# Peptides against a protein of PDB entry 4GXB, part 31

Target 1, 277 residues: chain A of PDB entry 4GXB
Amino acid sequence: VPTEEVSLEVLLSNGQKVLVNVLTSDQTEDVLEAVAAKLDLPDDLIGYFSLFLVREKEDGAFSFVRKLQEFELPYVSVTSLRSQEYKIVLRKSYWDSAYDDDVMENRVGLNLLYAQTVSDIERGWILVTKEQHRQLKSLQEKVSKKEFLRLAQTLRHYGYLRFDACVADFPEKDCPVVVSAGNSELSLQLRLPGQQLREGSFRVTRMRCWRVTSSVPLPSGSTSSPGRGRGEVRLELAFEYLMSKDRLQWVTITSPQAIMMSICLQSMVDELMVKKS

## One batch from the design tools (peptide; aimed at target 1 M207 R211 L235 I259)

Design b2_p17_7 (made by RFdiffusion4)
Pose (drawn by RFdiffusion4):
Structure b2_p17_7 (pose): chain A 263 residues (1-190, 198-221, 229-277), chain P 17 residues (1-17)
Amino acid sequence: VPTEEVSLEVLLSNGQKVLVNVLTSDQTEDVLEAVAAKLDLPDDLIGYFSLFLVREKEDGAFSFVRKLQEFELPYVSVTSLRSQEYKIVLRKSYWDSAYDDDVMENRVGLNLLYAQTVSDIERGWILVTKEQHRQLKSLQEKVSKKEFLRLAQTLRHYGYLRFDACVADFPEKDCPVVVSAGNSELSLQLREGSFRVTRMRCWRVTSSVPLPSGGRGEVRLELAFEYLMSKDRLQWVTITSPQAIMMSICLQSMVDELMVKKS
Amino acid sequence: SLHLLQFVHNPAFESES
């Protein structure tokens, strides 16, 4: 791509706009640093956040497509799709909530965690009852951002990433499910199954050839993971999802974080 | 038919508790 200065909108998890001037040839880290500079996020906290490509739904929710890799050009990644429904999003990119402590030591870092947690509750990524949700919106007005986040860290599925509804062959073939990734596991809500990352020997991402539109082709995508169900018993679990690659990225990210910790 | 895009071995795999 010829080098040229352009304006790029990067959204926070709640949809707040962050406008940055970047080059068409800037890579992911360059764009991330420009967003951090605009938000006044310290350099030493940039590593706790990443940029994601998402599809914004009619209701404003985001369906995560992929985390942008180091070699990617974010301006090109989003513009090449030729659709205004695709956006670049900044979101925390670690899994263990112990790292929230490092981020919350800074006002901007705290503000970012607060903003995405509020959105996570609103969009049902964090699981609360109707009554609890009512209480939370109230506590939100009455408590500091820090106190609100400490409470939110104890809520069901805090720190998880939720995927569009899809199907899986667990427990039975073609079961409708909602899959979420977090806390070193995949959660399948059918009843529920919890599949620990440390119990997955491997996972595979498969695709059909592109098919004519039922002007975009369609592809059947699957994420299958080989799971140690019990001693010396491995069983494949298959999820059929247009977001199979994002699920694979989350599994790799969670495995990588476990290994960094182990080291 | 489905075609492999990616296959990943998990280095954090645990065969025992």

Design b2_p17_7_s1 (made by RFdiffusion4, then SolubleMPNN; from b2_p17_7, 10 letters changed)
Fold by OpenDDE base, seed 2:
Order: structure tokens, then sequence, then C-alpha cells
Structure b2_p17_7_s1 (fold): chain B 277 residues (1-277), chain A 17 residues (1-17)
């Protein structure tokens, strides 16, 4: 692609649009810097955020596809898909809420975290009780962003990324689950008919390894679910988990977001490695 | 056919609690 100046739209978690003028040849970091400059985010806080490729759903929710890599050209990455449903989103890229303290010291950083957190609550990514919701709304009405975040940091699944409903083989085969990544774990939420919500927590430190696999379903005759066209690639994330002492078990998640899940795992591992150094 | 896209050994894996 010839190097040309283009207007690129980057969304915040709440759907706020940030328009930046970039070159088609600008790499992910270049675009991120342009977004930061547009937002007046200081350079020392840029590293706390990343650009993600997402698919915008009809309800305005984002399905995270992947994190944009350093070598990528965000303009090309998004436009090559030739669908307006694909967007680039700016989101915080760390897991430990302790790093919020660094980001919150800056007005722009605070605003970004606030907007993301509000959105995550509204989307049900962060789980809240009725009373907590009331408290959060009160703080939101007062525009007390710091207090809002401090309360939010105590909430279940704060800082988690929630994925689209998918299928896992745990606790049983073909279980419909909602996976969330955060706090160095994968949370699998399961609601079976007539049963209470169950949650399985899979800590990254208990995962020996993980893998992403791609398969093409063989045209099995009868029960082609009408929505999966012949030839749709099936992605799976599998991890080998230490269930108990000396007992490893594979858990497999079937999801179009398996790649994104693996990126989250790697990112959580990387952060843990930094803390150990 | 199953294609392995990526397999990662976890460096922070803890065998003992």
Amino acid sequence: as target 1 above (277 residues)
Amino acid sequence: PLYLVEEVENPVFQEED
C-alpha cells in the first residue's frame, strides 16, 4: 500500500470516537502515539494502553478479536477486513489494578479508566449487586471519578475482559459458558437450565501450558446448525490445568475468540513475569 | 484436520501450592 495520509477512527471502550490523522504505513505504536496525542495522554502513560481489533455487535458491544501487534499497520489491519463492523479500540492493557494508581494520577488517564469502567459495568463485564450499582450511580452523578474507580476496583471481575458466549468441555462436554479473563485467571461462568450460576476459576499459575487450535469441521451430514456455514473455521483454546496435586486435566474452550483468549493469557503471564523480576 | 496454531508453555506455572 502506498504511504498516504489517512483519517483513522479509534474508539474508546464507551464508543467515543477519536479521529487521528496517520500514515497508512504507521505501525501500531505510531497510531497509539497519535491517539495519545489527540487525547493529551502523556507519553509515560502510553504503555498502559493498547489498540485492539474488535467487531462491533448490533447492540454496540465489542467482541474483541485480537490485540494489534507492534509490527502491524492498524489502518491496513482494519480496512483489509472490508467491513464497517470492525473497529480499533483503545483499552488499558494491564491486569493488576495497582497500575491504576499510576494512570489515575493524570487527568486523561483517569478519564480513560473511568470511561472504560463505566462501560464495563454497563455491559455487565463487572458484576455488581443492586446496592453497589446504586452507589456507583451516585458517584457517577457526582462525577467523582476517583471514588468511582476505587469502588469499582473492589467489584467482582473488575479489570476483566468478557468474551462472547461460547462452549467448553468443562465441567461437562458442550457446556455453554461465558469466559472472562482477568486477575491472572480465566473465569468460566455456566448457567445450565434450572440451575444456579456456576463459576469456575482457572488461575494462570496452575496452567502448565495452553494452545490454540484451528480446525475445519468435516461436513457431517445432518445437524449442521444453520448458522455455521460449511467451512467455518473452528477455533479452540485448550489449557492443561492443575486440578489438584499431581492431577493435570485439559480444559478446552471452543470460541471464535480463542486467539484473543490466548493473547490475554500471554499478557497475564507477561505481567506476572515482570512482577517476579 | 486439526492445525496447531500455537502452543505455549507457561513460565509461571507452579507445580506446588
Scores: peptide ipSAE 0.495, ipTM 0.897, DockQ to the pose 0.777
OpenDDE base, seeds 1, 3, 4, 5: peptide ipSAE 0.493, 0.492, 0.493, 0.493; ipTM 0.896, 0.895, 0.895, 0.893

Design b2_p17_7_s2 (made by RFdiffusion4, then SolubleMPNN; from b2_p17_7, 11 letters changed)
Fold by OpenDDE base, seed 2:
Order: C-alpha cells, then structure tokens, then sequence
Structure b2_p17_7_s2 (fold): chain B 277 residues (1-277), chain A 17 residues (1-17)
C-alpha cells in the first residue's frame, strides 16, 4: 500500500470516537502515539494502553478479536477486513489494579479509566450488586471519578475482559459458558437450565501450558448445522490445568475469540513475570 | 481435519501448592 495520509477512527471503550491523522504505513505504536497526542495523554502513560481490533455488535458491544501487534499497520489491519463492524479500540493493557494509581494521577488517564470502567459496568463485565450499583450511580452523578474507580476496584471482575458466550468441555462436554479474563485467571461462568450460576476460576499460575487450535471442519455429510457455512474456521483454546496435587487436566474452550483469550493469557503471564523480576 | 496448533509453555506455572 502506498504511504498516504489517512484519517483513522479509534474508539474508546465507551464508543467515543477519536479521529487521528496518520500514515497508512504507521505501525501500531505510531498510531497509539497519535491517539495519545489527540487525547493529551502523556508519553509516560502510553504504555498502559493498547490498541485492539474488535467487532462491533448490533447492540454496540465490542467483541475483541485480538490485540494489534507492534509490527502491524492498524489502518491496513482494520480496512483489509472490508467491514464497518470492525473497529480499533483503545483500552488499558495491564491487569493489576495497582497500575491504576499511576494512570489516575493524570487527568486524561483518569478519564480513560473512568470511561472504560463505566462501560464495563454498563455492559455487565464488572459484576455489581444492587447496592453497589446505587453507590456507583451516585458517584457517577457527582462525577467523582477517583472515588468511582476506587469503589469499582473492589468489585467482582474489575479489570476483566469479558468474551462472547461460547462452549467449554468443563465441567461437562459442550457446556455453554461465558469466559472472562482478568486477575491472572480465566473465569468460566456457567448457567445450566434450572441451576444456579456457577463459576470456575482457572488461575494462570496453575496452567502448565495453553494452546490455540485452528481447524477447518471436514465437510461431514449429514448434520451440517445450517448456520455454520462450509469452511468456517473453528478456534479452540485449551489449557492444561493443575486441578489438584499432581493432577493435570486439559480444559478446552471453543470460541472465535480463542486467539484473544490466548493473548490475554500471555499478557497476564508477562505481567506476572515482570513482578517476579 | 487440518489443524494448526500453537502451544505456549507457562513460565509462571507453579507445580507445587
């Protein structure tokens, strides 16, 4: 692609649009810097955020596809998909809420975290009780962003990324689950008919390894479920988990977001490695 | 089925409780 100046739209978690003028040849970091400059985010806080490729759903929710890599050209990455449903989103890229303290010291950083957190609550990514919701709304009405975040940091699944409903083989085969990544874990939420909501927590430190599998279903003759077109790639995330002492078990999640889940795992691992150093 | 597998070892894995 010839190098040209283009207007690129980057969304915040709440759907706020940030328009930046970039070159088609600008890499992910270049675009991120342009977004930061547009927002007046200081350079020392840029590293706390990343650009993500997402698919915008009909309800305005984002399905995270992947993190944009350093070598990528965000303009090309998004436009090559030739669908307006794909967007680039700016989101915080760390897991430990302790890093919020650094980001919150800056007005723009605070605003970004606030907007993201509000959105995550509204989307049900962060789980709240009725009373907590009331408190959060009160703080939101007062525009007390710091207090809002401090309360939010105590909430279940704060800082988690929630994925689209998918299928896992745990606790049983073909279980419909909602996966969330955060706090160095994968949370699998399951609601079986007539049963209470169950949650399985899979800590990253108990995962020996994980894998992403991309497969093309062979055209098996008879039961082609009409909705999966011939040739749809099936993605799976599997991890080998230490269930108990000396007992490893594979858990497999079938999801179009398996790559994103793997990216989250790697990111959580990387952050834990930094803390150990 | 044709499948591609990418596997990642976890350096922060704790084998002992």
Amino acid sequence: as target 1 above (277 residues)
Amino acid sequence: PLYLVEEFENPVFQAED
Scores: peptide ipSAE 0.516, ipTM 0.912, DockQ to the pose 0.737
OpenDDE base, seeds 1, 3, 4, 5: peptide ipSAE 0.513, 0.514, 0.514, 0.512; ipTM 0.910, 0.910, 0.910, 0.910

Design b2_p17_7_s3 (made by RFdiffusion4, then SolubleMPNN; from b2_p17_7, 10 letters changed)
Fold by OpenDDE base, seed 2:
Structure b2_p17_7_s3 (fold): chain B 277 residues (1-277), chain A 17 residues (1-17)
Amino acid sequence: as target 1 above (277 residues)
Amino acid sequence: PLYLVEEVENPVFQAED
């Protein structure tokens, strides 16, 4: 691709647009730096954020596709998809809320975390009670961003990434689930017919391994699952989990976001490795 | 056909509770 100056739109979690002038040849870090500069985010805080490729849904929600890798050219990565639904999003890229303390020390960092957290709550990624919601709204009205974040840090699924509804083979085959990644775990929320909401927590430290697989369903004549067109690739994330002492079991999640889920797992593992180090 | 895209062994796996 010839090197050209282009305007690239990067979204914050709340949909706020950041326009940056970059080269088509600029790599992910270059674009990230440009975004940081535009936001007046200090260089030492850039590492706490990443660029993600997302698909914007009709309701404005983001379906995370993947994290942009260092070697990628964000402009090319997003434009090559030839769909306006695909966007680049800036989001925090760490899992341990302890790192919030570093980011919150800076006004811009604080604003980014606040905007992300507000959005995550509004989208139902962070789970809140009615009373907690009232408290959060009160803090929003007061524009007390630090206090808002401190309260939010105590909430269920704070810092989690929520995926689109998908299917898992746990606890039963073809269970509809909502997967969330955070706090060194995958959370699987499921509601079986006539049953209460159940949540399964799969800690990364109890995963022996994981894999992403791709399959092309053979055109079997009869089972046209209504939503999958002929030849649509099925992505699956499978992990081998220590269910109990000396008992490993494979859990498989069928999701178009399987790649993103694996990226989250790797990212959580990497962060844990840094902490051990 | 099933194609393996990625398989990762987890270095932080703890086998012992």
Scores: peptide ipSAE 0.496, ipTM 0.897, DockQ to the pose 0.780
OpenDDE base, seeds 1, 3, 4, 5: peptide ipSAE 0.493, 0.493, 0.494, 0.494; ipTM 0.892, 0.896, 0.895, 0.895

Design b2_p17_7_s4 (made by RFdiffusion4, then SolubleMPNN; from b2_p17_7, 10 letters changed)
Fold by OpenDDE base, seed 5:
Structure b2_p17_7_s4 (fold): chain B 277 residues (1-277), chain A 17 residues (1-17)
Amino acid sequence: as target 1 above (277 residues)
Amino acid sequence: PLYLVAEVENPVFQAED
């Protein structure tokens, strides 16, 4: 791609559009800096955010595809897909809510966290009771952003990334699940026929390893994923989990977002390593 | 058929309960 100045659209979590003028050759960090400058986010807070490639669904929801790597050219990464459904989104990229304190000290950072949190609640990524929702709405009406965030930080799945419905082999084969990543875990929510909603928590510290597999099923073969055509690429995230003392078990999630899930795992591990050192 | 595997060992794995 020739080096040219282009206008690139970057979305916030709430769908707000940020237009930045960048070079086609600008790498992820360059674009991120441009977005930060456009928003008047200070340089020392840039590191708390990342750019993500997402697919916008028909209902406007975002399906996270992956985090843009440092070496990537965001303009090329998004435009090469030749589909308007793909977008670049700015989102906070840390997991520990303690880092919110640093970000909230700046008005722009506060606004970004607020907008993201409102969006996550509206999309059902953060789980709220009716009473909590009432409280949040009241704070939102008062535009009490700090208080809103403080309350939100106490909510279930605050800071989690919610994935599209997919399939896992746990607790049973071919279980429909909704996976969420956050707080150093993968949360698997499932509802089996005739049963109430269940949630399984898989802490990263109990994962010996994980892997992403990409495979093309044989035409003569069957797929366990409903609605998937034969010969279509199948992505899976598998992790070996310490279920109990001396008992490791593989758990496999079949999802087109398996790559993004693995990125989340790595990111959570990285953050834990930083805290450990 | 293509089969790609990327496996990562977890450095923060705790083998003890």
Scores: peptide ipSAE 0.483, ipTM 0.889, DockQ to the pose 0.678
OpenDDE base, seeds 1, 2, 3, 4: peptide ipSAE 0.481, 0.481, 0.482, 0.480; ipTM 0.892, 0.892, 0.891, 0.890

Design b2_p17_8 (made by RFdiffusion4)
Pose (drawn by RFdiffusion4):
Structure b2_p17_8 (pose): chain A 263 residues (1-190, 198-221, 229-277), chain P 17 residues (1-17)
Amino acid sequence: VPTEEVSLEVLLSNGQKVLVNVLTSDQTEDVLEAVAAKLDLPDDLIGYFSLFLVREKEDGAFSFVRKLQEFELPYVSVTSLRSQEYKIVLRKSYWDSAYDDDVMENRVGLNLLYAQTVSDIERGWILVTKEQHRQLKSLQEKVSKKEFLRLAQTLRHYGYLRFDACVADFPEKDCPVVVSAGNSELSLQLREGSFRVTRMRCWRVTSSVPLPSGGRGEVRLELAFEYLMSKDRLQWVTITSPQAIMMSICLQSMVDELMVKKS
Amino acid sequence: VLPSTPLNWLTHNPAFE
């Protein structure tokens, strides 16, 4: 891509706009640093956040497509799709909530975690009852951002990433499910199954050839993981999802974080 | 967003039990 200065909108998890001037040839880290500079996020906290390509739904919710890799050009990644529904999003990119402590030591880092947690509750990524949700919106007005986040860290699925509803062959073939990734596991809500990353020997992403539109082709995508169900018993679990690659990225990210910790 | 060709990406987990 010829080098040219352009304006790029990067959204926070709640949809707040962050406008940055970047080059068409800037890579993911360059764009991330420009967003951090605009938000006044310290350099030493940039590593706790990443940029994601998402599809914004009619209701404003985001369906995560992929985390942008180091070699990617974010302006090109989003513009090449030729659709205003696709956005670049900044979100925390670690899994263990112990890292929230490092981020919350800074006012901007705390503000970012607070903003995405509020949005996570509003969009049902964090699981609360109708009554609890009522209480939370109230506590939100009455408590500091820090106190609100400490409470939110104890809520069901805090720190998880939620995927569009899809199907899986667990427990039975073609079961409708909601899949979420977090806390070193995949959660399948059918009843529920919890599949620990440390019990996955491997996982595979497969795709059909592109098919005519039922001007975009369609592809059937699957994410299958080989799971240690019990001693010396491995079983494949298959999820059929247009977001199979994002799920694979989350599994790799969670495995990588476990290994960094182990080291 | 979608792949232009079929995929068969197999990833082995180094954190496996």

Design b2_p17_8_s1 (made by RFdiffusion4, then SolubleMPNN; from b2_p17_8, 8 letters changed)
Fold by OpenDDE base, seed 3:
Structure b2_p17_8_s1 (fold): chain B 277 residues (1-277), chain A 17 residues (1-17)
Amino acid sequence: as target 1 above (277 residues)
Amino acid sequence: VLPTEPLDLVFENPVFE
């Protein structure tokens, strides 16, 4: 692609649009710096955020596809998909809420975390009780962003990334589940018929390894599930989990977001490695 | 770009306990 100056749209979690003028040849970091400059985010806070490729759903929700890598050209990455559904989103890219303290010291950083957190609550990524919701709304009305975040940090699945509903082979075959990544774990939520909501927590430290696979399902004659066209790639994330002492078991998640799940796992592992060093 | 070839990526976990 010839090097040209272009206008690139980057969205915040709440859908706010940030327009930046960049070169088609600008790499991910260059675009991120341009976004930071547009927002007046200081350079020392840029590392707490990343650019993500997402698919915008009809309801305006974001389905995360992957994190843009350092060597990528964001303009090319998004435009090559030839669909207006794909967007670039700015989001915080750390898991430990302790890093919020660094980001919150800056007005722009505070605003970004606040906007993201409000959006995550509204989308149901952060789980809240009725009373907690009332308290959060009160703080939002007062525009007390710091207090809002402090309360939010105590909530279930704060800082988690929620994925689209998918299928897992745990605890039973072909179980519909909602997967969330955060706090160095994968959370699998499921509701079996006639049962209460159940959650399986899979800590990263108990995963020996994980695997991402893609396959093209063979046209099986009769079970044309109407939604899977003959050419749809099936993605799976499998991880080998220490269920008990000396008992490893594979858990497999079938999801179009398997790559993003793997990226989250790697990111959580990387953060844990930094803490151990 | 979805790879045209089947993916089989294995990641070993260095923080496994």
Scores: peptide ipSAE 0.526, ipTM 0.887, DockQ to the pose 0.724
OpenDDE base, seeds 1, 2, 4, 5: peptide ipSAE 0.522, 0.524, 0.521, 0.523; ipTM 0.890, 0.891, 0.890, 0.890

Design b2_p17_8_s2 (made by RFdiffusion4, then SolubleMPNN; from b2_p17_8, 8 letters changed)
Fold by OpenDDE base, seed 3:
Structure b2_p17_8_s2 (fold): chain B 277 residues (1-277), chain A 17 residues (1-17)
Amino acid sequence: as target 1 above (277 residues)
Amino acid sequence: VLPTEPLDIVVENPVFE
């Protein structure tokens, strides 16, 4: 792509648009810096955020596709998909809520965390009780962003990424599940017929390894699941999990977001490695 | 861009306990 100046739209978690003028040849960090500059985010806080490629669903929700890598050209990465449903989103890129303390010391950082958290709650990524929701709304009405975040930090799945409904082979084959990544785990939520909601918590520290695979399903005479045409790539994330002492078991998730899930795992591992060093 | 060809990536977890 020829180098030229272009206007690039980057969305915040709440859908707020940030327009930046960048070069088509600008790499991810260059674009991130441009976004930071536009928002007046200090340079020392840029590292707490990343750019993500997402697909905007019909309801306006974001399906995370992947994190943009350092070598990528965000303008090219998003425009090459030739679909307006794909967007670039700015989001915090750390997992430990302790890092919120660093970010929220700055007004812009605070605003970003606040906007993200509000959005995550509204989208049901963060799980809240009725009472908690009332408290959050009260704080939101008062525009008490710090207090809002402090309360939010205590909530279930705070800081998690929630994925689109998919399928896993746990606890049984072909189980519909909702996967969330956060707090150094994958959470698999499912409701089997006639049963209450169940959650499988898979801590990253108990994963020996994980595996991402893609395949093109052979034309099976069986009706492909609604929404997957013949020849559509099937993505899977599998991880070998220490279920109990000396008992490893593979868990496999079939999802178009398997790559994003693996990115989350790697990111969580990386953060844990930093903490151990 | 999502892969259009078969891939198989295995990652060993350095923080495995």
Scores: peptide ipSAE 0.506, ipTM 0.891, DockQ to the pose 0.742
OpenDDE base, seeds 1, 2, 4, 5: peptide ipSAE 0.502, 0.503, 0.504, 0.504; ipTM 0.890, 0.890, 0.890, 0.889

Design b2_p17_8_s3 (made by RFdiffusion4, then SolubleMPNN; from b2_p17_8, 8 letters changed)
Fold by OpenDDE base, seed 3:
Structure b2_p17_8_s3 (fold): chain B 277 residues (1-277), chain A 17 residues (1-17)
Amino acid sequence: as target 1 above (277 residues)
Amino acid sequence: VLPKEPLDIVVENPVFE
């Protein structure tokens, strides 16, 4: 792509559009800096955020595809897909809510976290009771952003990324699950027929390793899921988990977002490493 | 972007306990 100045749209979690003028040759950090400048986000807070490639679903929800890497050209990365459903989203890129304190000290940072949190609640990524929802709404009506966030930080799956419904082989084969990543874990939620909602919590510190695989399934006469035609790439994330003392077991998630899940795992691991150092 | 070629990426977890 020839180097030229272009207008690039970057979305916030709430769908707010941030238009930035960048070069087609600008790398991820360059674009991120441009977005930060547009938002008046201080330079020292830029590192708390990242750009993500997402697919906007029909209902307006975002399906996270991957984090844009440093060497990428965001304009090219998104436009090369030749589909308007793909967007670039700015989101916080840390997991420990303690870092919110740093970000919240700045008005713009506060606003970003607030917008993200509101969106995550609205989308059901953060789980709330009826009473909690009432409290949150009250705070939202008062525009008490700090208080809103403080309450939100106590909520289940605060800071998690929720993935599209997929399939896992845990606790049994071909279990429909909803995976969420956050707080140094993968949460697998499932509801088996006639059973209550179950959640498996898989802490990254108990994962010996993880594996991302892609394959092209052989045309099996079985009705592939309506959304995946014959010959579509199948992505899986597997992790070897310490279930109990000296007992490792592989858990495999089949999902188009397996790559994104692995990125989350790596990111959580990286953050934990920083904390340990 | 979905990979067009088979992937097999294994990551050993340095924070495994």
Scores: peptide ipSAE 0.505, ipTM 0.890, DockQ to the pose 0.739
OpenDDE base, seeds 1, 2, 4, 5: peptide ipSAE 0.502, 0.502, 0.502, 0.502; ipTM 0.888, 0.888, 0.890, 0.888

Design b2_p17_8_s4 (made by RFdiffusion4, then SolubleMPNN; from b2_p17_8, 7 letters changed)
Fold by OpenDDE base, seed 3:
Structure b2_p17_8_s4 (fold): chain B 277 residues (1-277), chain A 17 residues (1-17)
Amino acid sequence: as target 1 above (277 residues)
Amino acid sequence: VLPSEPLDLVFENPVFE
């Protein structure tokens, strides 16, 4: 692609559009800096955010595809897909809520965290009780952003990324599950017929390794997975988990977001490594 | 963006306990 000046749209979590003028040859960091400048986010806070490639669903929700890597050209990465459903989104890129304290000290950082948190609650990524929801709405009406965030930080799945419904082989084969990543874990939520909601918590520190695989299913007559046609790529994330002392077991998740899940795992591992240093 | 060939990526976890 020839080097040209272009207008690139970057979305916030709430769908707010940020238009930046960049070069087609600008790398991820260059675009991120342009977005930060447009928002008046200080340079020392840029590192707390990343650009993500997402697919916008019909209801306006975002399905995260992957984090844009440093060497990528965001304009090329999004336009090469030749579909308007793909967007670039700015989101915080750390897991430990302690880092919120640094970001919240700045007005722009505070606003970004607030907007993201409101969106995550509205989308059901952060789990709230009726009473908690009432309290949050009250704080939102008062536009008390700091207090809102402090309350939100105590909520279940605060800071998590929620993925689209998918399938896992745990606890049983072909179980429909909702996977969320955060707080150094993968949370698998499932509801079996006639049963209460169950959650499996898989801590990253108990994963020996994980694996991402892609395959094209062979034509097997009429036996096609629901919603998948011939030649459609199947993605899986598998991890080997320490279930008990000296007992490792593989858990496999079948999801189009397997790559993003793996990116989350790596990101959580990286953050934990920094803490151990 | 998916590779045309089957993908098999393995990641070892350095923080495994």
Scores: peptide ipSAE 0.526, ipTM 0.887, DockQ to the pose 0.710
OpenDDE base, seeds 1, 2, 4, 5: peptide ipSAE 0.521, 0.523, 0.524, 0.524; ipTM 0.888, 0.888, 0.886, 0.888

## One batch from the design tools (peptide; aimed at target 1 V204 R208 C209)

Design b2_p18_1 (made by RFdiffusion4)
Pose (drawn by RFdiffusion4):
Structure b2_p18_1 (pose): chain A 263 residues (1-190, 198-221, 229-277), chain P 18 residues (1-18)
Amino acid sequence: VPTEEVSLEVLLSNGQKVLVNVLTSDQTEDVLEAVAAKLDLPDDLIGYFSLFLVREKEDGAFSFVRKLQEFELPYVSVTSLRSQEYKIVLRKSYWDSAYDDDVMENRVGLNLLYAQTVSDIERGWILVTKEQHRQLKSLQEKVSKKEFLRLAQTLRHYGYLRFDACVADFPEKDCPVVVSAGNSELSLQLREGSFRVTRMRCWRVTSSVPLPSGGRGEVRLELAFEYLMSKDRLQWVTITSPQAIMMSICLQSMVDELMVKKS
Amino acid sequence: SPVSVPSESLTHNPAFES
């Protein structure tokens, strides 16, 4: 892409706009640094956050497509799709909530975690009852951002990434499920199954050839993981989802974080 | 297309616990 200065909108998890001037040839880290500079996020906290390509739904929710890799050009990644429904999003990119402690030591880092946690609750990524949700919106007005986040860290599925509803062959073939990734596991809500990353020997992403539109082709995508169900018993679990690659990225990210910790 | 996905891709887990 010829080098040219452009304006790029990067959204926070709650949809707040962050406008940055970047080059069409800037890579992911360059764009991330420009967003951090605009927000006054310290350099030493940039590594706790990443940029994601998402599809914004009619209701404003985001369906995560992929985490942008180091070699990618974010301006090109989003513009090449030629659709205003696709957005670049900044979100925390680690899994263990112990790292929240490092981020919350800074006012901007705390503000970012607070904003995405509020959105996570509003969009049902964090699981609460109708009554609890009522209480939380109230506590939100009455407590500091820090206190609100400490409470949120104890809520069900805090720190998980939720995927669009899809199907899986667990427990039975073609079961409707909601899949979420977090806390070193995949959660399948059918009843529920919890599949630990350390029990997955490998996983595979498969795709059908592109098919005529039922001007965009369609592809059937699957994410299958080989799971150690019990001693010396491995069983494949298959998820059929247009977000199979994002699920695979989350599994790799969770495995990588476990290994960094082990080291 | 928002992603390019090959016909198959396999990843082995180095954190696997038997």

